# Peptides against a protein of PDB entry 5EIB, part 37

Target 1, 366 residues: chain A of PDB entry 5EIB
Amino acid sequence: VDLEPGTMDSVRSGPFGQIFRPDNFVFGQSGAGNNWAKGHYTEGAELVDSVLDVVRKESESCDCLQGFQLTHSLGGGTGSGMGTLLISKIREEYPDRIMNTFSVMPSPKVSDTVVEPYNATLSVHQLVENTDETYCIDNEALYDICFRTLKLTTPTYGDLNHLVSATMSGVTTCLRFPGQLNADLRKLAVNMVPFPRLHFFMPGFAPLTSRGSQQYRALTVPELTQQMFDSKNMMAACDPRHGRYLTVAAIFRGRMSMKEVDEQMLNVQNKNSSYFVEWIPNNVKTAVCDIPPRGLKMSATFIGNSTAIQELFKRISEQFTAMFRRKAFLHWYTGEGMDEMEFTEAESNMNDLVSEYQQYQDATAD
Target 2, 366 residues: chain A of PDB entry 5EIB as posed
Amino acid sequence: VDLEPGTMDSVRSGPFGQIFRPDNFVFGQSGAGNNWAKGHYTEGAELVDSVLDVVRKESESCDCLQGFQLTHSLGGGTGSGMGTLLISKIREEYPDRIMNTFSVMPSPKVSDTVVEPYNATLSVHQLVENTDETYSIDNEALYDICFRTLKLTTPTYGDLNHLVSATMSGVTTCLRFPGQLNADLRKLAVNMVPFPRLHFFMPGFAPLTSRGSQQYRALTVPELTQQMFDSKNMMAACDPRHGRYLTVAAIFRGRMSMKEVDEQMLNVQNKNSSYFVEWIPNNVKTAVCDIPPRGLKMSATFIGNSTAIQELFKRISEQFTAMFRRKAFLHWYTGEGMDEMEFTEAESNMNDLVSEYQQYQDATAD

## One batch from the design tools (peptide; aimed at target 1 R91 N349)

Design b2_p16_4_s3 (made by RFdiffusion4, then SolubleMPNN; from b2_p16_4, 9 letters changed)
Fold by OpenDDE base, seed 2:
Structure b2_p16_4_s3 (fold): chain B 366 residues (1-366), chain A 16 residues (1-16)
Amino acid sequence: as target 1 above (366 residues)
Amino acid sequence: SLAEWEERRAAFRASL
């Protein structure tokens, strides 16, 4: 789905364009112009019914529909505005299904789109209410990983998208291969989301190795485990040492010893016990899939529900506040039928979310 | 449990 035809044409003409049904390409002509309001109330609202018709058709063809997975950006107008509109409409029609998102967080390090803080804040407000689980894929963290860890001098969107694709492949491993922990979206939510609003995940992927060092690095279970829990490996720009993990899932892929995985996972928890909440028992889950990802002998994917995620929301909130106080570009949104009240409500809900994460960070066992 | 999780989810939705 896109509000611009050119994006859809690029996907269709790409190496995997033929894997999608032609009738499932739904697109507009005008685009959203990086405006959430155009995505949510005008251009996106004109297209949403045609998308919902396709969603219904595909849902009816499922023998056992678990839920929905949306991949979108929060900085643009289509992914943010129309994406959240679509989530809302699907939530209304399928209230008993799981809503999962891969939400790409904007960063000034990656994009020069000035209104991204508005689009992100308005989107997060919708995600808090209408999703069950959201992977926070932060362009700032992806850029920093590419530059610092992968030693890429000038990270491209291709480099960032490679990390995104590896992460998406990793977190969906248990859904795609039989006999795994968290084998469905609902089980994942039960294990990862202790409180409904606190459903924003910090993903991570290992191994991440620079091209120059790949030939000298052995892939071992201890190294994968150590890298997954490293703050520099998080795909959300948060330091987990500044918060506490509510829940964690680790998905190992490749031929390895289950015993060694369990030992290393226990060791890392014990070493980092101060960074876990003590009042959620058995809050770390581990899965092992014998099938490695393409091009690797082994990998590990990390999913963290950490109170440190508040750093990401604080960053967005600070950027939002700095613009909103000046009413910068606000007329682009109000001109599409939005009220200033919707901005203040979205900001308030994000600040409440931050406060909730802080409350649970400071909570002790009663 | 799943039941407790569904109850919390339902309560949250009812608050919206």
Scores: peptide ipSAE 0.466, ipTM 0.928, DockQ to the pose 0.930
OpenDDE base, seeds 1, 3, 4, 5: peptide ipSAE 0.028, 0.418, 0.000, 0.023; ipTM 0.624, 0.914, 0.279, 0.534; seed 4 fails the geometry check

Design b2_p16_4_s4 (made by RFdiffusion4, then SolubleMPNN; from b2_p16_4, 9 letters changed)
Fold by OpenDDE base, seed 1:
Structure b2_p16_4_s4 (fold): chain B 366 residues (1-366), chain A 16 residues (1-16)
Amino acid sequence: as target 1 above (366 residues)
Amino acid sequence: SLEEWEAARKAFRASL
């Protein structure tokens, strides 16, 4: 789905374009112009019914519909505005299904789009209410991984998207292979989301490899476990050491000893015990899938529900506030039918989310 | 439990 045809044509002409049904390509002509309001209230609202028709058709073809996954950016107009409109509409029609998102967070290191803080804040407001689980894939973190860890002097969208792809493949492993922990979206949500609003995950991946780098160092289980918990391997720009894990899932892939995995996972929890809440029992879950990712002998994927994720939302909030106080570009949104109150409500709800994470960070076992 | 989680989810969804 896009409000522009060019992105869809790129997907269709791409090496995997044939895996999608031609009739499932729904696109506009005008684009959103990086405006959330165009995505949500005007251009996106004109296209949403056509998307919902496809969603219904594909949902009816499912023997067991678990839910939906949306992959979108929060900095753009289409991914943010129309993406959140779609989430709302799908929730209305399928209230008992799980809504999962892969939400790409904007960064001024990656994009010069001035209005990204507005689009992100307005989107987060919708995600807090309408998603059951959201993977925060932060372009800030992706850029920093590419630059600092992968030693890429000029990271490209291709480099960032490689990390996104590895992460998405990792977190969906249990959904794609039978007999695993978190084998369905609902079970994942039950294990990862102890509080309904606190459903924003920091993903991480090990080993971190650049696209085309065949330097597949065969990492050991201890090395994978250590790297997976390293703040430098997080795909969200927050330091887990500044917060506490509410819940964790670790997904190992490849041929390895389950016993060794369990031992290393216990060791890393014990070493990092101060960074876990003590009042959620059995809050770390581990899965091992014998099927490695393509090109790797083994990998580990991390899913963390951490109170440190508030650092990401604080960054967006600070950027939002700096623009909104000046009413910078606000006329682009109000001209599409938005009120200034909607901005204030979105800011408030995101700040409430930050406060909720802080509350649970400071909570002790009474 | 799953039941407690579903109840919390339902309560949250009803508050929106």
Scores: peptide ipSAE 0.202, ipTM 0.811, DockQ to the pose 0.901
OpenDDE base, seeds 2, 3, 4, 5: peptide ipSAE 0.016, 0.247, 0.041, 0.006; ipTM 0.411, 0.834, 0.654, 0.338; seeds 2, 3 fail the geometry check

Design b2_p16_5 (made by RFdiffusion4)
Pose (drawn by RFdiffusion4):
Structure b2_p16_5 (pose): chain A 366 residues (1-366), chain P 16 residues (1-16)
Amino acid sequence: as target 2 above (366 residues)
Amino acid sequence: SEAKEAAKWARIRAGY
C-alpha cells in the first residue's frame, strides 16, 4: 500500500516482486509529501476502503486468523498517517485480533525533514491506543550501528534495512517454526505486555554484521548472550542499563547446547538482577530454534520491554515541542481539516507514556 | 482511554 504510485514499480522489479498477489497492490496517484494529515484524513481516507476490501478478502480465506502485522515509518505521511488510519479501521472490524507493528522511528541523522517529529508523535498517539505490540525500530540506532560499529562512513537505506531484515526475521522465528514459547502473537503479547499501553519493544540481535563481509567465527553461547544484551546491539537508541526490564524474550537460533544456553541466561539474570523488575518473577523467557539464519551457524535475537524506551519517546517529544511551540508548518496540517487540538492530545498522551515508564522504573516490591 | 486499556487487556489475555 502507498499513496505514491512509483512504489508499486520498485517492489515488482525487486527479486521476489512477482510473488505477491497482483490484486493486493493498492496505490494512489499522488501521496502525502510527509504530511500525516494528508495520509490519514485526506488522501488515506480516499484510498483506505480499497485497502480494507483486500484485507477483508485475505481474512475470509483464513482458517483461523491470528492477527495483523504492519510495516511502516512514523516519520512520513503515508506509512504514518494512512498506516495508523488502517490500524484504526482494522481495530473496528477485527476487534479481537492482535495488531502488531514494525514501526521505524525518524532521526535527524537519516532524514532531512523537520516535520517528522510531528508525524511521529501523531502516530505514536494512535499506536499507544490501538496496537498490541510495536517493535520500535530506530533510524537513530540503525545509523549509529552502521556508522560507528560497522564503520560505514556513508550508510544507505540498504545498509539500515540489512539490520531491520535480520531483526524482523529473528523476532518472528517463534511464529514461523514449531516450538513451545511465544508461538503465536497473543501468547507473545500475554508474556511481554504487563500493562496495555506499555507495548513498545526494544529489539536486538547478535552478531551484528555488515552485509557482504565476512563471516565468522561462529560465536560461543556466552558471546551470543552478552552481545544480545549489549546496548550497542539494540535497534532502538536507548541504553537498557538506564532503565529496567519488565519482560524479555530471547531467541537462540542454530545448533548449540541447550544446557549452556540455560546456564548463560541464568547467569545474566542474577549478575544483573537489579536491571530486571523484581515484582515480575521469571520475566525472561528463552526459546531455541534449530534453523539458523542465512550466512550464520549461530545467532541470537533479543526482544525487550524495558522502561529505558522512554528515552526514545523523550527525544521525539523534545523535537516535537521545539517545533510545536513556534507553530511551524502547522497550517499544512490544519489545511487538511485536522484539529490543532489533536497535536496537543497526541503530545500529552506521549508524555503520559513517558511518565508511566518512569513510574514502573522506580516501583519497588517492598 | 480506560475503556480501550480494559479491552486491550481482555483481548491480549483471552485464552490465558

Design b2_p16_5_s1 (made by RFdiffusion4, then SolubleMPNN; from b2_p16_5, 7 letters changed)
Fold by OpenDDE base, seed 2:
Structure b2_p16_5_s1 (fold): chain B 366 residues (1-366), chain A 16 residues (1-16)
Amino acid sequence: as target 1 above (366 residues)
Amino acid sequence: MAALDEAKAARIRAGF
């Protein structure tokens, strides 16, 4: 789905364009112009019904529909505005299905789009209300991983998208392949989300392999476990050491000892015990799938629900507030039918979310 | 600074 035809043509002409049904390419002509309001109330609203018809058709073809997965950007107009409109409409029609998102957070290091703080804040407001699980992916963190860890001198969007794809493949493993210990989307949500609003995750992946560097040594279970808990491997620009983990999930892939995995997962929890809340029992879940990813002997995918994610929301909120106080570019949104009150409500809800994370960070076992 | 895909970077910078 896109409001621009050129993006769809690029996907269709790409090496995997033929894996999608031609009728599942839904696109507009005008684009969103990096405007959330165009995505949500005008251009996106004109296209949403045609997307929902495709969603219904694909949902009806499922033997057992567990939920939906959306991949979108919160800095742009289409992914943010139309993406959150689609989430809302799907939630209305399928209220008992899991809504999962891979949400690319805007970063000033990757994009010069001045209105990204508005698009992100308006999107986060919708995600708080209408998603069950949101994987926060920061382009800055992805860039830093590519540069520092993968030693790529000039990271490309292809390199960033490789990390996203590996992570998406990791978190969906238990849905697609048999394993020793499996979790479905609902079970993952129950294990990861102790409080309904606190469903924003920091993902990570090990081993980190560039598309050009298939020669990464087969990492051991101890090395995979250590890399997953390293702050440098987080795909969100937050330091887990500045907060506390509410919950963690680890999804291992490949032929390995379940006993070794359990031992290493216990060791890493004990080593990092100060970074976990003490009042949530059994807050670390581990899954193992015997089927490795293509080109790897083994991998691990990390999912962290940490109060440190508030650093991401505070950064967006500060940028939002600095623009909104000046009413900078606000007429571009109000001209598409938005009220200024929607901005204030979105800011308030995001600040409430930050306050909730801080409250649970400071909570002690009585 | 790594040359992100110039076409995508151009679209990202092409605001309103």
Scores: peptide ipSAE 0.012, ipTM 0.426, DockQ to the pose 0.016
OpenDDE base, seeds 1, 3, 4, 5: peptide ipSAE 0.000, 0.008, 0.009, 0.006; ipTM 0.319, 0.427, 0.402, 0.330; seeds 3, 4 fail the geometry check

Design b2_p16_5_s2 (made by RFdiffusion4, then SolubleMPNN; from b2_p16_5, 8 letters changed)
Fold by OpenDDE base, seed 4:
Parts: C-alpha cells; sequence; structure tokens
Structure b2_p16_5_s2 (fold): chain B 366 residues (1-366), chain A 16 residues (1-16)
C-alpha cells in the first residue's frame, strides 16, 4: 500500500515482486507530502476502503487468521498517517485479532524532513491505543549501527533496510518454523506484554560485523549472547542499562547446543540482574531454531520489553515540543482537517506512556 | 540513498 505509485513499481520490478498478487497492490496518485494529516484524514481516507476490501478478501482466505502485521514508517505521511488509520479500521473490524507492527522511528540523522516529530508523535498516540505488539525499529539506531559498527561512512536507505530485514526475519523465526517459543502472535503478546500499553519492543540482532572484521570473527554462542544484549546491537536507540527489562525473548538460529545457549543466557541474566525486574518471574524466554538465516552459520535475535524504551519516546517528544511551541508548520495539518488539540492529546499520551515506563522501572517487589 | 547491492547485504550478516 502506498499513496504514491512509484513505490509499487519498485516492488514489482524487484526480485520478489512476483510473490505478491497484482490485485493486492493498492496505491494512490498524490502522496501524503510527509503530512500525517494528509495520510490520515484526506488522501489516506480516500484509499483506506480499497485497502480494507483487500484485507477482508485475504482474511477470508486464511484457514486460521492470527492477526495482522503492518510495516510502516512514522516519519512519512503515508506510513504514519494512513498506516495508523488502517490500524484503527482493522482494529474496529477485527477486535479479537492481534495487531503487530514494525514501526520505523524517524531520526534527523537519516532524514531532513522537518515535520517527522509531528508524524511520529501522532502515530505513537495511535499505536499506544490500537496495537498489541510494536517493534520499534529506530532510524537513529540503524544509522549508528551502520556508521559505528559496520563502519559505513555514508549509510544509505539500502543499508538501513538491510538491518530492518534482518530484524524482521529474526523476530518472525518462531512464527515461520513449527515447535518454537512464541509460535503465534497471541502467545508472543502473552509472554512479552505484561501490561497492555507497554507493548513497544526493542529488537536487536547479532552478529553485526564490519566488512573488514568478518574474516577475523568467529561465530560462537557466547559471542552471540554478549552481542545480543549489547546496547550497540539494539535497533532502538536506547541503553538497556538506563532501564529495566520487563520481558525478554532470545531467538537463536543455527546448529548449536541448547545446553550452551541456556548456560550463556543464564550467565548474561546474572551479570545484568540489576537491569531486570525481579517481580516478573521467568521473564526471559529462549528459543533455538536449527535453521540459520541465509548466509550465516548462526545468529541471535533479541526482543526486549524494556523501560529504557522511554529514551526513544523522550527524544521524539523533545523534538515535537521544540516545534510545537513555535507552532511551526501547524497550518499544513490543520488545513487537512486536523484539530490542533490532537497534537496536545498525542503529546500528553506519549508523556503518560513515558511516565508509566518510569513507574514500572522504579517498582520493587516489596 | 543508494540501494544496497547483494554484496552490501552480505557484509551485515558476517557470512555471505
Amino acid sequence: as target 1 above (366 residues)
Amino acid sequence: MEEIDEAKRARIYAGF
């Protein structure tokens, strides 16, 4: 789905364009112009019914519909505005199905689009209310990984999208291969989301290796385990040491000893025990899939529900506030039928979410 | 931003 036709042509001409049904390409002509309100109330609202018709058709063809997965950006008007409209409409029609998102958070390091903080804040407000599981894929973190870890002097969208694809492949491993932990979306929610509003995940991937260091790196279970818990391997720009893990899932892929995995996972938990809440029993889950990702002997994927995710929301909130206090560009949103009060409500709800994470961070078993 | 060639994708996974 897109409000511009050019993205659909890129998908169709791509190496996997033929895996999608032609009738499932739904697109507009005018785009959203990086405006959430245009995606949510005007251009997106004109297209949403056509998307819902396709969603219904595909849902009816499912033997067992678990839920929905949306991949979208929160910086652009289509992914943010139309994406959250679509989530709302799907939630209304399928209230008993899981809503899962891969939400790409904007960063000034990646894009010069000045209104991204507005689009992100307005989107987060919708995601808090209308999703069950949200993987926070932060362009800040992706850029920093590309630049610092991968030693790419000028990261590209291709470079970032490769990290996104690795992360998506990792976190969906248990859904794609039978007999694994979190084998369905609902079970994932039960294991990862102890409180309904606190459903924003910090994903991580290992190995992350620069081209110059690949030949010198052994892939071992201890190294994967250590890197998976390293803040530098997180796809969200948060330091887990500044918060506490509510829940963790670790997904190992490749031929390895389950015993060695369990030992290393226990060691990393014990070493980092101060960064876990003690009042959620058995809050770390581990899965091992014998099938490695393409091109790797082994990998580890991390899913963290951490109170440190508040750092991401605080960053967006600070950027939002700096613009909103100046009433910068508000006329672009109000001109599309949006009320200025929606900005204040979205800011308030995101700040409430930050406060909720902080409360659970400070909570003790006593 | 340039598309990552398959060789760039290989670089991230430390094993292509």
Scores: peptide ipSAE 0.098, ipTM 0.789, DockQ to the pose 0.016
OpenDDE base, seeds 1, 2, 3, 5: peptide ipSAE 0.000, 0.007, 0.009, 0.134; ipTM 0.380, 0.412, 0.438, 0.758; seeds 2, 5 fail the geometry check

Design b2_p16_5_s3 (made by RFdiffusion4, then SolubleMPNN; from b2_p16_5, 8 letters changed)
Fold by OpenDDE base, seed 2:
Structure b2_p16_5_s3 (fold): chain B 366 residues (1-366), chain A 16 residues (1-16)
Amino acid sequence: as target 1 above (366 residues)
Amino acid sequence: MEELDKAKAERIRAGF
């Protein structure tokens, strides 16, 4: 789905364009102009019914529909505005199904789009209410990984998208291979989301390897375990040491000893015990899949529900507030039928979410 | 807004 035909043509003509049914390419002509309101109330609203028809058709073809997975950006107009409209409409039609998102957070390091803080804040408001699970993939963290860890002097979207694809492949491992922990979306939600609003995940991946260096790193289980808990490997620009883990899932892939994995996972929890809440028992889950990712002997994917995620929302909120106080570009949104009240409601809900994370960070067992 | 669309379309075409 896109409001821009050129993106769809690029996917269709690409090396994997044939994996999608031609009839499942739903697209507009005008684009959203990086405006959430165009995505949500105008251009996106004109296209949403045609998307829902495809969603219904594909849902009816499922023997066992677990839920939905949306991949979108929060900085743009289509991914943010139309994406959240689509989430809302799907939630209305399928209230008992899991809504899962891979939400790409905007960063000034990657995009020069000035209105990204509005699009992100308005999107987060919708995600708080209408998703069950959201993987926060932060373009700032991706850029920093590419530059600092992978030593890429000029990171490209290709480099960022490589990290995204590796992460998505990792977190979906249990859904794609039988006999795994978190084998369905609902089980993942039960294990990862102790409080309904606190469903924003910090993903991580190990090994972090550039496209050219993948062939030569045989990591060990201890190295994978150490890397996946390192703040530098988090795909969200938050330091876990500034918060507390509510829940963690670790997905190991490749031929390895389950015993060694369990030992290393216990060791890393004990070493980092001060960064876990003590009042959620058995809050770390581990899975091992014998099938490695393509081009690697082994990998580990991290899913963290951490109160440190509030750093991401605070960053967006600060940027939002700085623009909104000046009413900068606000007429582009109000001109599409939005009220200023929707901005203040979205800001308030995001600040409430930050306060909730802080409350649970400061909570003790007693 | 049209300028933002053009900039996005240019980035997509450039691969960055």
Scores: peptide ipSAE 0.029, ipTM 0.645, DockQ to the pose 0.017
OpenDDE base, seeds 1, 3, 4, 5: peptide ipSAE 0.022, 0.024, 0.024, 0.022; ipTM 0.645, 0.695, 0.567, 0.631; seed 3 fails the geometry check

Design b2_p16_5_s4 (made by RFdiffusion4, then SolubleMPNN; from b2_p16_5, 9 letters changed)
Fold by OpenDDE base, seed 4:
Structure b2_p16_5_s4 (fold): chain B 366 residues (1-366), chain A 16 residues (1-16)
Amino acid sequence: as target 1 above (366 residues)
Amino acid sequence: MDEIDKAKAERIRAGF
């Protein structure tokens, strides 16, 4: 789905364009112009019913519909505005199904689009209410990985998208291979989300490799375990040491000793025990899949529900506040039928979410 | 940066 036709042509002409049904390409003509309100109230609202018709048709063809997975950006107008509209409409029609998202957070290191903090804040407000599970894929973190870890002087969208694809492949491993931990979306939610509003995940991946890097790195289980818990391997720009893990899932891929994995996972938990809440029993889950990702002998993928995610929301909130105090570009949103009150409500709800994470960070076992 | 990445970067920077 896109509000621009050219994106669909790029997907269709790509190496995997043939895996999608032609009738499932739903697109607009005008785009959203990086305006959340165009995506949510005007251009996106005109297209959403056509998308819902396709969603219904595909849902009816499922033997067992678990839920929905949306991949979208929060900095743009289509992914943010239309994406959150679509989530709301799907939630209304399928209230008993899981809503899962891969939400790409904006960063001024990656994009010069001044209104991204508005689009992100308005989107987070919707995601807090209407999703069950949200993987926070932060362009800040992706850029920092490319620049600092991969030593890319000028990261491209191709470089960032390689990290996104590796992360998405990692976190969906348990859904794609039988007999794994969190084998369905609902079980993932039960294990990872102890409080309904606190459903934002920090994904991480090891080993980190650039697109086109042919260097096969043999990693050991200890190295994978250490790198997976390293803040530099997180796809969200948060330091886990500044918060506490509510829940963790670790997904190892490749031929390795389960005993060695369990030993290393116990060691990393014990070493980092101060960064876990003590009042959630059995809050670390481990899976081992014998099938490695393409081009690697082994990998580890991290899913963290941590109170440190508040650093990401604080960053967006600070950027939002700096723009909103000046009323910069608000007329572009209000001109599309949006009320200025929705900005204040979205800011308030995101600040409440930050406060909730802080409350659980400071909570002790009585 | 390939042509797709360039075109995307230009659209993102252009805004509305």
Scores: peptide ipSAE 0.025, ipTM 0.593, DockQ to the pose 0.015
OpenDDE base, seeds 1, 2, 3, 5: peptide ipSAE 0.023, 0.021, 0.018, 0.023; ipTM 0.489, 0.578, 0.583, 0.442

Design b2_p16_6 (made by RFdiffusion4)
Pose (drawn by RFdiffusion4):
Structure b2_p16_6 (pose): chain A 366 residues (1-366), chain P 16 residues (1-16)
Amino acid sequence: as target 2 above (366 residues)
Amino acid sequence: APSPVTGHIGKAASRP
């Protein structure tokens, strides 16, 4: 789905472009120009019922639908504006299905548009209310990993998307292969989301590799465990050691000692017990899958529900406030008939989300 | 100690 028609061509000309159902391409003529109001209201509303028809069709041909997963950026107008409209319409129509998103957060280091904080805040407001699980993929973190760790002086979207694709493969492994833990979206959500609004996850993986060089050696289980908890291996630009884990899911892929995995996971939990909330006993679940990802014999994927994610929302909120105080470009949004109070409503909801993460960060069992 | 909310999965969230 895109309001921009040129997106259809690039996907089709891609390696697996012909494998998609031709009828499932749903596109507009213009597109939103980084205007969330255009995406949602204006233009996305024009296009949205066509998308829902296709969604309804894919759903009726499902033996037992688990739910939906949406990939989109929060900084633009279509993936953000229209994407959250689609989510709201799907919630109305399929209220008992899990809604899961892979949402990329904007960063000034990657994109040169100052309205991106507007678009992201209006979107975060919708996701807080309407999604069950959201993987926070931070362009800030992706750029820093490429620039500082992978030593790519000028990171491209291809460089960033290599990190995203490795992450998305890792976090969906329990859904795609036989296993006991978090095997479906609802079970994963019940294990990861103690409070409905706190469903933004920090993904990480190890080893971090630059695409096209080179290999190995394959990591030891200790090396995997330590790296997948490392702040430098997170896809969200937050220091996990600045907050506390409410829940964690760890996924080890490849051939390895299940006993050694157990020992190392127990090791990181009790050496660093102060970083795991004490009022959620046994809050770290571990899954092993025998099939490694491409190019690797061993890998680990980390999914964290950490109070430290408030740093991500504080950064967006500060940029949003800096722009919104001066009312810059606000007429672009209200020109599409959007209420200015929706900006204030979204800002307040995001700041409420930050306070809630802090409340549980300071909470004690006493 | 805060207790986790149950039965909320698959439903729209509400603000505090």

Design b2_p16_6_s1 (made by RFdiffusion4, then SolubleMPNN; from b2_p16_6, 6 letters changed)
Fold by OpenDDE base, seed 1:
Structure b2_p16_6_s1 (fold): chain B 366 residues (1-366), chain A 16 residues (1-16)
Amino acid sequence: as target 1 above (366 residues)
Amino acid sequence: APVPETGFIGKRAKRR
């Protein structure tokens, strides 16, 4: 789905374009112009019914519909505005199904789009209410991984999207292969989301290795475990050491000893015990899938529900507030039928979310 | 490790 045809043409011409049905390409002509309001109230609202018709058709073809997975950006107009409109409409029609998102967070390191903080804040307001699980994929973290860890002097969207694809493949492993922990979206939510609003996940992937160092690196369970918990490997620009994990899932892939995995997972929890809440028992879950990712002997994927995720929302909120105090660019949104009150409500709800994470960070077992 | 292949002719992320 896009409000511009050019993205769909790129997908169709790509190496996997043939896996999608032609009738499942729904697109507009005008685009959203990086405006959430165009995505949500005008251009996106004109297209949403056509998308819902496809969603219904594909849902009816499922033997067992678990839920929905949306991949979108929060900095743009289409992914943010129309994406959140779709989430709302799908939630209304399928209230008993899991809504899962892969939400790409904007960063001034990656994009010069000035209105990204507005689009992101308005989107987060919708995601808090209408999703069950949201993987926060932060372009700031992706850029920093590419630059610092992968030693790429000039990261491209291709380089960032490679990390996104590896992460998405990792977190969906349990859904795609039988006999794993969190084998369905609902079980994942039950294990990962202790409080309904606190459903924003910090993903991570290992191994992350620069091209020049690949030949010298052994892939071992201890190394994967250590890297997976390293703040530098997080796909959200948050330091887990500044917060506490509410819940964690670790997904190992490849032929390895389950005993060794369990030992290393216990060791890393014990070493980092101060960074976990003590009042959620058995809050770390581990899965092992014998099938490695393509091109790797083994990998580990991390899913963290951490109170440190508030650092990401604070960053967006600070950027939002700096613009909103001056009413900068608001006429582009109000001209599409938005009220200034919707900005204030979205800001308030995101600040409430930050406060809620802080409350559970400071909570003791007493 | 998945090596980002530099071969994607995509839009460059902001150069700092």
Scores: peptide ipSAE 0.034, ipTM 0.557, DockQ to the pose 0.017
OpenDDE base, seeds 2, 3, 4, 5: peptide ipSAE 0.005, 0.005, 0.000, 0.000; ipTM 0.418, 0.406, 0.421, 0.407; seeds 2, 3 fail the geometry check

